# Peptides against a protein of PDB entry 3EFO: the designs that were tried, part 210

Target 1, 262 residues: chain A of PDB entry 3EFO
Amino acid sequence: SQLADLYKSCETDALINFFAKSAFKAVLHQPLKVIREILVNQTAHMLACYRKNCASPSAASQLILPDSMKVLPVYMNCLLKNCVLLSRPEISTDERAYQRQLVMTMGVADSQLFFYPQLLPIHTLDVKSTMLPAAVRCSESRLSEEGIFLLANGLHMFLWLGVSSPPELIQGIFNVPSFAHINTDMTLLPEVGNPYSQQLRMIMGIIQQKRPYSMKLTIVKQREQPEMVFRQFLVEDKGLYGGSSYVDFLCCVHKEICQLLN

## One batch from the design tools (peptide; made by RFdiffusion4, then SolubleMPNN)

Design b2_p26_6_s1 (from b2_p26_6, 16 letters changed)
Fold by OpenDDE base, seed 5:
Structure b2_p26_6_s1 (fold): chain B 262 residues (1-262), chain A 26 residues (1-26)
Amino acid sequence: as target 1 above (262 residues)
Amino acid sequence: SLEELERKNREAFERYVQELLDQLNS
């Protein structure tokens, strides 16, 4: 059908970009709560329309998403949890204003990365391979105390180290004997010169490539205070200040769709 | 390449979402 073709032609990344800019513009004259409600309702209405007019016959209680918008809910949840739409005590007004302005000028590719960061398990790197590691989901459940992870969202870059990170990798990256010796105040990795260090630097360079902003590097040790900031970028997890986990949000959207179809 | 990685990551993400949907619909 013509409607089905329309949904197939939609791209999640473009929709999120549009919704983000629309919402961030509305912040100037509408309460945040109202804006969030509008976004959820718009999402539910779009998906309900698809379910009613385009989806194959199935149980009415099932949540069915078009292929082109299959990942829309997760990105929408990320948008809803952004500090511009969901105020956090630890985020200053100036920082929120800054992020708002940045997103208002972002292209589709930039906003996609901004709302859902890349999380790379760099402890799995093979120095003999030139392949980039596959990204994992942005959730604490995907972290490992024995692992080292690189997180990037186009504006910030974090190197997260588990408390049980391999000493040989720590030595390779930082040229120090143990986790305890790592200085988290540094914003640049030392030029150690070994293959692992070189590969990590290369990966960081690739991630930085063609991005409009230079990402500041923050070294994060597990269980230290700065990890709290890092965890805010694990966007699939439940937020501390009212943000839902992805799973919870998906259930919420499902409920809303069912209500619209009844 | 970065583009190839991004494509693979997106495909993996879509599979992940489908798995979650299947779980919720069960």
Scores: peptide ipSAE 0.296, ipTM 0.835, DockQ to the pose 0.732
Fold by OpenDDE base, seed 1:
Structure b2_p26_6_s1 (fold): chain B 262 residues (1-262), chain A 26 residues (1-26)
Amino acid sequence: as target 1 above (262 residues)
Amino acid sequence: SLEELERKNREAFERYVQELLDQLNS
C-alpha cells in the first residue's frame, strides 16, 4: 500500500530533525507542556497507524515498530528531555537559547549525535588495533567503576573515569600515579607519548572529524560533583527533572497506542 | 573509520531495541 511504502521510506534521523526544529520553533509561541504533549501524541499516532494498517496480524498487546523507525522512540525521548523543552535549574537561560539556536540550523547527522551521544569504552582499547571500540548505550548501567569512557555529542566531549579505573591506564593517559592525582580542570590531555595515549588522541580526533564545532573536553571523576553534569548526557536514564527513562517512555507510548487502536 | 563505526553502532542499536521490544512483549 501507499501508506506502507511511506513508512518504509521514512528515516528516523530525518524525522527527529524535523520534530526538533518544529518543537523548538513552537517554544516561542506555546507552553513547553503543550509542545511535549504534541510530540508524544504524534509519536503514538504514527506508530498506531503503522500497527493498524501496515503490520502483520498479531496480538493486540504487542508493540511492533517498523524497521525504518525502530529507534524513533528513543530519540523522541531524548528530544523531550532536552533542556530546551524541559527546563532544568542547572541550565541557564542563555545556554538554553544557545542550544535552541544551534539545533535550528543543524543537519540530520548533527542533530542525531546531539540528541543521542556516542559513549565509548576507552578502557577496552587495543593499542595494536586501529579499530574504534563499539559504542555502548547512554545509560549508567553500562558504566563500570573500573572503566574509562569517552562521551561525545558534537558540542561537548567528556572523559569519564571510574573510581577504580586501572592505574596503568591513568598513568598512560595523564602521566599521574593514581585516580586522585588527575586534574579535572584541564581541557586538553597531556601529550604523554605512549601508545595508549596516542590511540586515545587519535580516537578523539576521529570523533571531531566532520563536526561543525570544536568539542570542549571535560574530565570527569566518578562521584565528584561535576559528574552530575555528565549524567545528564546519559539520555536513556530517568531524568532528575521530569524526564523519563527510555523504557518508561516506551511503555507509555505502548499504552497510548493501545488506547488509539481500541 | 568513523563512518564504519557509525554504521556498526546503528546496527547494534537496532538490535538492542529489538531485544528490548521482545522482552516487553513477553
Scores: peptide ipSAE 0.320, ipTM 0.846, DockQ to the pose 0.665
Fold by OpenDDE base, seed 2:
Structure b2_p26_6_s1 (fold): chain B 262 residues (1-262), chain A 26 residues (1-26)
Amino acid sequence: as target 1 above (262 residues)
Amino acid sequence: SLEELERKNREAFERYVQELLDQLNS
């Protein structure tokens, strides 16, 4: 059908970019609560329309998403949890204003990365391979105390280290003997020169390539205070200040779709 | 290489979402 073709041609990244800019513009004139409600409603309506007009006959209780919008809900949830739409005490008004302005000028690719960061398991690197590690979902459940992860969203870069990170990797990256010796005040990795260090630096370089802003590196130790900031970028998890987990958001959208169709 | 990574990541993400959907629909 024509409608089915429309949904097939719809790009999630473009939609999120549009919704983000629209919402961030609306912040100047509407309460945040209203904006969030509108976004959820729009999401539900779009998906309900697909379910009604495009999806194969199935039980009303089933949630069916078109391929082109398969990941729309997760990105929408990320948008809803952004500090511009969901205020956080740890985020200053200046930072909120800054992020708002940045998003208003972001292209589709930049906004995609901004709302859903790349989380790379650095501890799994094969120094003999030229292949970049596959990103994992931005959730605490994907972290490990034995792991080292690089997170980037186009503005910030975090190197997260588990409390049980391998000493050999710590030595390779920081040229220190243990986790305890890592200086989290540093914003640059030392040029150790070993293959692992070079590989990590290469990855960081690739991530930084073609991005309009230079990402500041923050070293984060698990269970230390800066980890709280890092965890806010784990966008699939429940937020500290009212943000839903991705799963909870899916359930919410699902219920709303059902209400629209019944 | 970066584009390839992004594509693979997106595909993996879509598979992940589908798994969640399957769980919700079960």
Scores: peptide ipSAE 0.315, ipTM 0.843, DockQ to the pose 0.698
Fold by OpenDDE base, seed 3:
Order: sequence, then C-alpha cells, then structure tokens
Structure b2_p26_6_s1 (fold): chain B 262 residues (1-262), chain A 26 residues (1-26)
Amino acid sequence: as target 1 above (262 residues)
Amino acid sequence: SLEELERKNREAFERYVQELLDQLNS
C-alpha cells in the first residue's frame, strides 16, 4: 500500500530532526509539559498507525516497529530528556537558549549525534590496527571501572576514566604513573608521542572531522564531581530530573500504542 | 572509514533495539 511505502521511506534521523526543531520552536509559546506530551502522543500514533496498517498480523499486545523507524523511540526519549525540554537546575537559562538555537540550525546528521552521543571504549584500542572501536550504548551499564571511554555529541567531548583504569594506559595517554595524578583541569591531551597516544589523538581527530563546531575535551574521573555532568550524556539511563530510561520509555510507548489500538 | 563505522554502529543499534522489543514482547 501507499501507506506502507510511506513508512518504509521514513528515516529516523530525519524525523528526530523535524521533531526536535518543531518542539524547540514550540518552547517559545507552549508549556514544556504540553510539548513533551505532544511528542509522546505523536510517536505513539505514528507507531500505532504502522502496527494497524502495515505490520503483519500478530498479538495486539506485541510492539512492532518498522525497520526504518526501529530506533525512533530511543532518539525520541533523548529529545524528551534534552535540557531544552526538560530543564535542569544545573543548566542556566542562557545555556538552554543556546542549545535551542543550535538545534534549530542543525542538519540531520548533526542532530542525531547531538541527541545520542558516540561512546567509544578506547581502552580496547589496538595500536597496531587503524580500525575504530565500535560504539557502545550510552548507559552507565556499559562503562567499566577498568575502562576508558571517549564520548562525543558534536558539541562536547569527554574522556571518561574508570577508577581502576589500567596504569599503562594512563601512562600512555597522560604520561603520569597513576589515576590520581591525572589533571582533570586540562582541556588538551599531552603530546606523549607513543603509539597509543597517537592512536587516540587520531580517533579524536576523526570524530571532529566534518563537524561544524570544535569540541572541547573534558577529562572526567569516575566518582569525582565532574562525572555528574558526564552522566547527563548517558542518555539511555534514567535522568535525575524526571527523564526516563530508554527501557521505561519504550514500555510507556508500548502502553500508549496498545491503548490506541484497543 | 568513519562512515562505515557509523553504518555498523547504526545496524548494531537496531539489533539492540530489536532485542529489547523481543524481550518486551515475551
């Protein structure tokens, strides 16, 4: 059917870009609560329509998503948890305004990265390989106290260090003997010059490529106060200020769809 | 390449979502 073809032609990244810009524009004349409700409702209706008109017959209680919109809910949750739509005490009005304006000008590729960051386990790097590590889900559950992770969303870049990160890697990156010696006030990695350091710098360079904004590096130690800022970018986790985890959001959407179909 | 990595990451993400859906539907 033409409707089925329409759904197959939909792309999650484009939809998120559209929803983000629409919502961020609406912030100027509608309450945040209303905007969030509209977004959830639209998501549920779209997916319910697909379930009704496009999906193969199955149990009414089953949640079925089209391949083209498979990751729509997770990105929608990220949008809903953004500081523009869900204000947080630690985010100033100016910062919210700034982010709103930035998103209003973002292309599809930039917006999807902005809402769902890349999280790379750089502790797994093979210095003898030029391959980039596969990204992991943006959740604390995917972090390791023994690991080192690089996070980037097109605007910010974080290097997260587990409390038990390998001393040899710390030495390789920072040229210091231990975790305790790392200076988190630095915004640039030292020029250590060893293969591991060079590989990390190369990866950072690749991530920065073709991005409209220069990402400043923030070094974050696990269990230190600045880690709280880093955790805000773990978008699949439950937020401190009302944001749901992705799993919870998925369940919520499922419930809404079921209600629409009953 | 970065593009290839991004594609692979997206595919992995979709598989991840499908796994969650399967769990939800079970």
Scores: peptide ipSAE 0.326, ipTM 0.851, DockQ to the pose 0.729

Design b2_p26_6_s2 (from b2_p26_6, 15 letters changed)
Fold by OpenDDE base, seed 2:
Structure b2_p26_6_s2 (fold): chain B 262 residues (1-262), chain A 26 residues (1-26)
Amino acid sequence: as target 1 above (262 residues)
Amino acid sequence: ALEAQEEANRQAFIEEVTALLEKLNS
């Protein structure tokens, strides 16, 4: 059907960019709660329409998404949890305003990274390989106490260290003997000069080169107070200030779709 | 090479998300 073709040709990242800009524009004139409700409703209606017109009738109870929109709920949840639409006490009004303005000018690729950060397992780096480590899902479930992870969203960069991260890697990155000796106040990694350090710096450089803004680096130790800020970028998890997990959001959308179709 | 890897990572992400959706439908 023509409608099916339309959904197949529609890209999720473009939709998210559109929804984000629309919502962020609306922030100036509408309550945040209303905007969030509209976004959820729009998502549900769009998916309900697809299901009604493009999916088989026998699958009425199932959440069916076209290939091009299978990640739409993930990104939509990220959008809904963004500090522009969901106020957080740790985020200043100025910062929120700044992010709003940035998104209003972002291209599709930039907005995609902005809403769903890249989370890289740095502890798995192969210094002999030219390949970057594969990104993992932005969830605490993908972290490891023995791991070191780099998170980037185009504006911020975090280096998260597990409490049991390997001392040899800590030495390689920070030139200190242990986790306890890492200074989290630093915003730059030392130039240690070993292959691992060079590889990490190279990766960080590659990530930075693709972005229009210089990302501030924050060093985060697991179980320390600043980790709470980092955890807010684990967008698939439940937020501290009213944001839903991805799973919960999917359930919510599914229920709403069912209500629309019945 | 980097672009190819990024695309592969994106595809892997899509597959994981799809798998989750399928689980919710079961």
Scores: peptide ipSAE 0.276, ipTM 0.825, DockQ to the pose 0.755
Fold by OpenDDE base, seed 5:
Structure b2_p26_6_s2 (fold): chain B 262 residues (1-262), chain A 26 residues (1-26)
Amino acid sequence: as target 1 above (262 residues)
Amino acid sequence: ALEAQEEANRQAFIEEVTALLEKLNS
């Protein structure tokens, strides 16, 4: 059907960009709670419409999504958890205003990265390979105490170090003997000059490439205070201030769809 | 090569999300 083709041809990234800009514009005239409710309802309504009109006969209780929209819920959850739509005590009014303005000018590619960061396992780097490490899901469940991870969202870059990260890698990156010796006040990595350091710097350069803003680097040690800020970028996890995990959000959307179809 | 890798990563992400949806439906 023409409707089915429409859903199949729909690009999730473009929709998220549209919803983000629409919601951020509405912030000036509508309460945040209302805006969030509208976004959830719109998502559920779109998916319910597909289920009703396009899906093959199946169990009514099953969540069936078109291929192009299978990732819509995860990005929508990220949007709903953004500090512009979900107020956080640690985020100033000025910062929220700044982020709102930035998103209003973002293209589809920029907004995609902004709402769902890239999380890279740096400890798995092959210094002889020109390939970037494969990104992992933005969840604490994908971190390891023995690992080192780079997170980037187009505005900020974090280098997260596990408490048991390999001393060899620490030496390679920071030229210090241990985790305890790492200075987290640094915003630039030292030029150590070994292959691993060079490879990491290259990767950071690639990530920075084609981004409109220079990302500030923050070094984060596991279990230290700044890690709380880092964890806020693990967008699939439950937020501290009312944000749902991805799984919980999916359940919520599914429930809403069922209500619309009954 | 970089674009190909980015696409591969995107596809892997989609597959994982899809797997989760399937799990919820089971």
Scores: peptide ipSAE 0.282, ipTM 0.829, DockQ to the pose 0.739
Fold by OpenDDE base, seed 3:
Structure b2_p26_6_s2 (fold): chain B 262 residues (1-262), chain A 26 residues (1-26)
Amino acid sequence: as target 1 above (262 residues)
Amino acid sequence: ALEAQEEANRQAFIEEVTALLEKLNS
């Protein structure tokens, strides 16, 4: 079948795209709880089959993943925590419907970014380099009060500012003297014109490139109310509304695999 | 012989996973 041929040549990102579209299609006909259970079961079953057929017996008690599927669990957890599959009070029905529709039309690259955002440490920028900073894992543990981070998922862009962000960077980005003076109602960065500002704008431009939708920028100050929205995009953390952390999800999957094999 | 067995195991895995994916898509 066409599906079989696709699987033989696809990577984890393609699998996630497929699972996402399949699950989002099922939302119209099946309860969310059932869909989530199916996804978890599928994940465990796939990995159990690998262990049974391909892995050495000496590692049977450990969670081992094939090279092609090393990142499958983390993306699967992101999928399970998406507002389409996990209802959240702050997300309207219309918004869920909108996101569902978007994902149904997303390519592999777009869905990858959508489910697992890029989180960039902007405070580490080298103004003399054209290279992008290396993305960090989407977790609060990777944030710092002294840092400035840019998060993008293809639909939204956030600039997160630590309470102790360097004043020189704040001045460079916003042309204000301190953290307290930053206006979070802005959706565009001012054109300050210094090298740091220019570099940040360049990075934002690169991130926006090849994305089908223009990402709206939201400026977020640490410990202010809008940060709660930002934290929802830290997909490896425990969700506020029942979403599992990545670690907890791995434990869950591991237990299920063991049950399947014993 | 070892390589053949490894390939057979891999194919078996792929077939099983494919079947599961098809089930999800149905």
Scores: peptide ipSAE 0.021, ipTM 0.568, DockQ to the pose 0.027
Fold by OpenDDE base, seed 1:
Structure b2_p26_6_s2 (fold): chain B 262 residues (1-262), chain A 26 residues (1-26)
Amino acid sequence: as target 1 above (262 residues)
Amino acid sequence: ALEAQEEANRQAFIEEVTALLEKLNS
């Protein structure tokens, strides 16, 4: 059908970019609560329409998504949890306005990274390879107290260190003997000069490459206060200020779809 | 090479999301 062809041709990243810009424009003349409700409703209606008109006959209780939209809910949840649409006390009005303006000018690739950060397990680096480590899902469940992770969203870069991160890696990156000696006020990694340090710097350079904005580095120690800011970028987790986890959001959308199809 | 890796990562992400959907439908 023509409708089926439309869904098959849809690109999730482009849709999210469109929804983001539309919502961020609406912020100027509509309450945030209303905007969020509209986005959820639009998502549910879109997926319900697919289910009704494109999906094979099946139980209405099953959530069926087209291939092109399988990742739509996770990105939509990220959009809904963004500080522009969901106010957070730690984010100033100026910062919110700044982010809004940035997104309004972002291309599809930039907005994709912005809403769903890249989280890399740095402790698994192969110093003999130029390949980036495989990204993991943006959730605390994917972190390890023994690990070191790099997070980037196109605007910010975080280096997160577990409380039990390997001393040899700490020495390799920071040239200090232990986790306690790491200075989190620094915004640049020291020039240690060993292969691991060089590899990490190269990876950071690759991540920065082709990005329109220079990402400031923030070093974060697990269980210290600044980690709270870092956790806000773990977009699949439940937010501190009303944002849902990805799983909860998916369940919510599923329920709404079922209601629409009844 | 980098683009290929990015595509592979994207595919892996899609697979994980799909697996979660399957669990919700079970």
Scores: peptide ipSAE 0.254, ipTM 0.813, DockQ to the pose 0.770

Design b2_p26_6_s3 (from b2_p26_6, 13 letters changed)
Fold by OpenDDE base, seed 4:
Structure b2_p26_6_s3 (fold): chain B 262 residues (1-262), chain A 26 residues (1-26)
Amino acid sequence: as target 1 above (262 residues)
Amino acid sequence: DLEEQERRNRAAFEEEVTALLEELNS
């Protein structure tokens, strides 16, 4: 059907870009609560329409997503949890305004990265490989106390270190003997000069490549206060200020879809 | 090369989402 073809031709990244810009424009003349409700409703309606008109017969209780929109709920939840749409005390008005303006000018690729960061387990780096490590889901559940992770969203870059991160990697990256010696006030990695350090720097360079803004680097130690800022970028987790986890959001959307179809 | 890797990452993400959906639907 023509409708089925439409869904197959749609891409989540483009949709999220559209929804983000529409919502961020609406912030100027509509309450945030209303905007969030509209986004949820639009998501539910879109997916309900697909379920009704395009999906093969299956259990009505099942949540079925087209391939082109497989990750739409994930990104939609990220959008809903963004500080522009969900005000957070730790984010200043100026910062919210700044982010709003940035997103309004972002292309599809930039907005995709902005809403769902890349989280890379750099402790698994193969210094002999030119490939980036496989990204993991942006959730605390994917972190490891023994790991080191690089997070980037096109505007910020975080290097997160587990409390039990390998001393040899710490030495390799920071040229200090232990986790406790890492200076989190630094915004640049030292020029240590070993293969691991060079590989990490290369990866950071690749991530920075083709991004319109220079990402500021923040070093984050697990269990230190600044980690709270980092955790805000773990977009699949439950937010501190009313943001749903991805799973909770899926359940919410599923219920809405069922209501629309019944 | 980078684009291919991004594609692979997206594919892996979609697979994980699929798995999650299967769990939720069971």
Scores: peptide ipSAE 0.230, ipTM 0.806, DockQ to the pose 0.786
Fold by OpenDDE base, seed 5:
Structure b2_p26_6_s3 (fold): chain B 262 residues (1-262), chain A 26 residues (1-26)
Amino acid sequence: as target 1 above (262 residues)
Amino acid sequence: DLEEQERRNRAAFEEEVTALLEELNS
């Protein structure tokens, strides 16, 4: 088969699953720094090979990705930013071990959601529609102070509320008059019984469907301390523990590819 | 249909990535 056909047959989700399991196995025998370097190098080599052998003639300075691997860098960055591959004392050994074991048993679909969460703008819900809202990119830039967002990664579910979220939606979801009255200690939404509440619960049910684990719900208010935890799931942003933003990672990969091609 | 929604989300994601790449390459 032609090399181009090989790239077309590659699936990003499968590759990430493979890389994740390989890396997470390697942590038992190799330094984390080495593992991260290997992952970056593998990514760069793979994409450089495509650029050299498969891509149409173009400026050498351009970053060109095959369609089948269009989103590979973003997922690779998510993998690199996972706590298992980060050597930070702030991350407990138990948490690292737990996530490592989870991923080692995950199928392709599960690992895809785990590394790149679904972020849904539920404030845009049409109560008359059974369709799920379109997911947005996992970045703070996609949030709105006037919005309400649901985030899920197969293990955790977060309901994020902007400081200026509509009072009518707050009333609809929580049966309280304002943002300030929302109790963030709750792990279950109240059964308010209005169409909006019912629709939200339905959406949460759909998201939970076919997931092997029951996701715990966490209510998060913007600008409160617990939001810091939530922000760690905005995987395209710069990580708290030294991870790069998606854009920065793309630039890094581009640089590596150029070096390989020179 | 959840699977269809996921496919649509992926397609939209790829489009945004393409746009970003175009910006970086300009």
Scores: peptide ipSAE 0.195, ipTM 0.786, DockQ to the pose 0.769
Fold by OpenDDE base, seed 1:
Structure b2_p26_6_s3 (fold): chain B 262 residues (1-262), chain A 26 residues (1-26)
Amino acid sequence: as target 1 above (262 residues)
Amino acid sequence: DLEEQERRNRAAFEEEVTALLEELNS
């Protein structure tokens, strides 16, 4: 059907870019609450239309999504939780204004990364391979106390270290004997020169490539205070200031879809 | 009761999301 073709042709990244720019423009004229409600409503209507016209009958307990929109809800939730649409006390007015302006000028690829960061398990690196490690979902549940993770969103880069991260990797990256000796005030990795260090630096370089802004590196130790800032970039988790987890958001959208279809 | 039903529904959604996430990460 024509409708089915429409949904199959839709690109999630393009849609989220459009919604983001539209919403961020609307901030100047409409209350934030209204903007958020509109976004949720639009999401529900789109998905309800698909279910009604394109999907086979299914149980009410199932959320049926077209292939092209499988990740649309998670990105929409990220947009809804952004500091421009969901004000947070730790974010200054200047920072909100800055982010709003940045997004208004972002292309599709940049906005995608901005709203949903890359989270890479670098402790799994194969120094003999040129392949990047596969990104994991941006949730605390995907972290490991024994792991080291790199997070990047096009503006910021974080190197997160678990409390039980391998000492040999710590030595390889930082040239220090243990986790406790890592200096989190540094913004550049030392030139250690071993294969693992070189591989990590290469990965960081690849991530930085084709990005319009230079990402500052922040080193974060698990269970230290700065980790709280890092946790805010785990966008699938529940937010501290009213933002929903991905699962909770899906439940909310599902309820709205049911209301539209009944 | 209603609470149990809601819990079951949430669990079902979580399972579905998990399956989706696994697919996306594969």
Scores: peptide ipSAE 0.103, ipTM 0.676, DockQ to the pose 0.033
Fold by OpenDDE base, seed 3:
Structure b2_p26_6_s3 (fold): chain B 262 residues (1-262), chain A 26 residues (1-26)
Amino acid sequence: as target 1 above (262 residues)
Amino acid sequence: DLEEQERRNRAAFEEEVTALLEELNS
């Protein structure tokens, strides 16, 4: 059917880019609350239409998404939680304005990375492999106190260190004996020269490659104050300032879909 | 009652979301 073909042709990343730019344009003349409501409504209507016209009957507790849009809700939630649409005290007006302008000019690939960061478990690196580790979901639940993670969103890069991260990795990356000795004020990794350090630097280079902006590196220790900033990039978690978790957002959308279909 | 029904629905939905997330990570 025409509808089925439409959904099959939909690309989540393109849709998010469109919604982001539309919403960010609307910020200039509509209240943020209204914009967020519109986005949720549009999402629900689109998914309700699919469920009604394309999906098989399902239980009320089920959310059926087309294959082409299975990840749409998670990215939509990220958009809704962005500081442009959801103001946060720690983000200045100038910074918010800057991000708004950046997104307005972003291509599909850039905006996708911007809204949903890449989170890499670099503690799992095989120094003899040229393959990048698989990204994990941007949630605290995917972090490990014993792990080291690299997060990048095209504008910022964070190296997150668990309190129990392996001393050998710390030594390999920073050339210091322990977690406590890591200087978080640095924005560049030292040239240690061992295979692990080289591999990490290579990965960072790959991530930076073809990105329009140079990502500043921030070293983050678990349980230290700067980690609060890092946690804001864990976009699937509940935000500090009204942003919903991914699960909560899905529930919200699900309820709205049910209302539309009743 | 509505509260119990909502609780059950939420639980079932969360399970589905979890499964979806796992699939997406694959």
Scores: peptide ipSAE 0.071, ipTM 0.673, DockQ to the pose 0.032

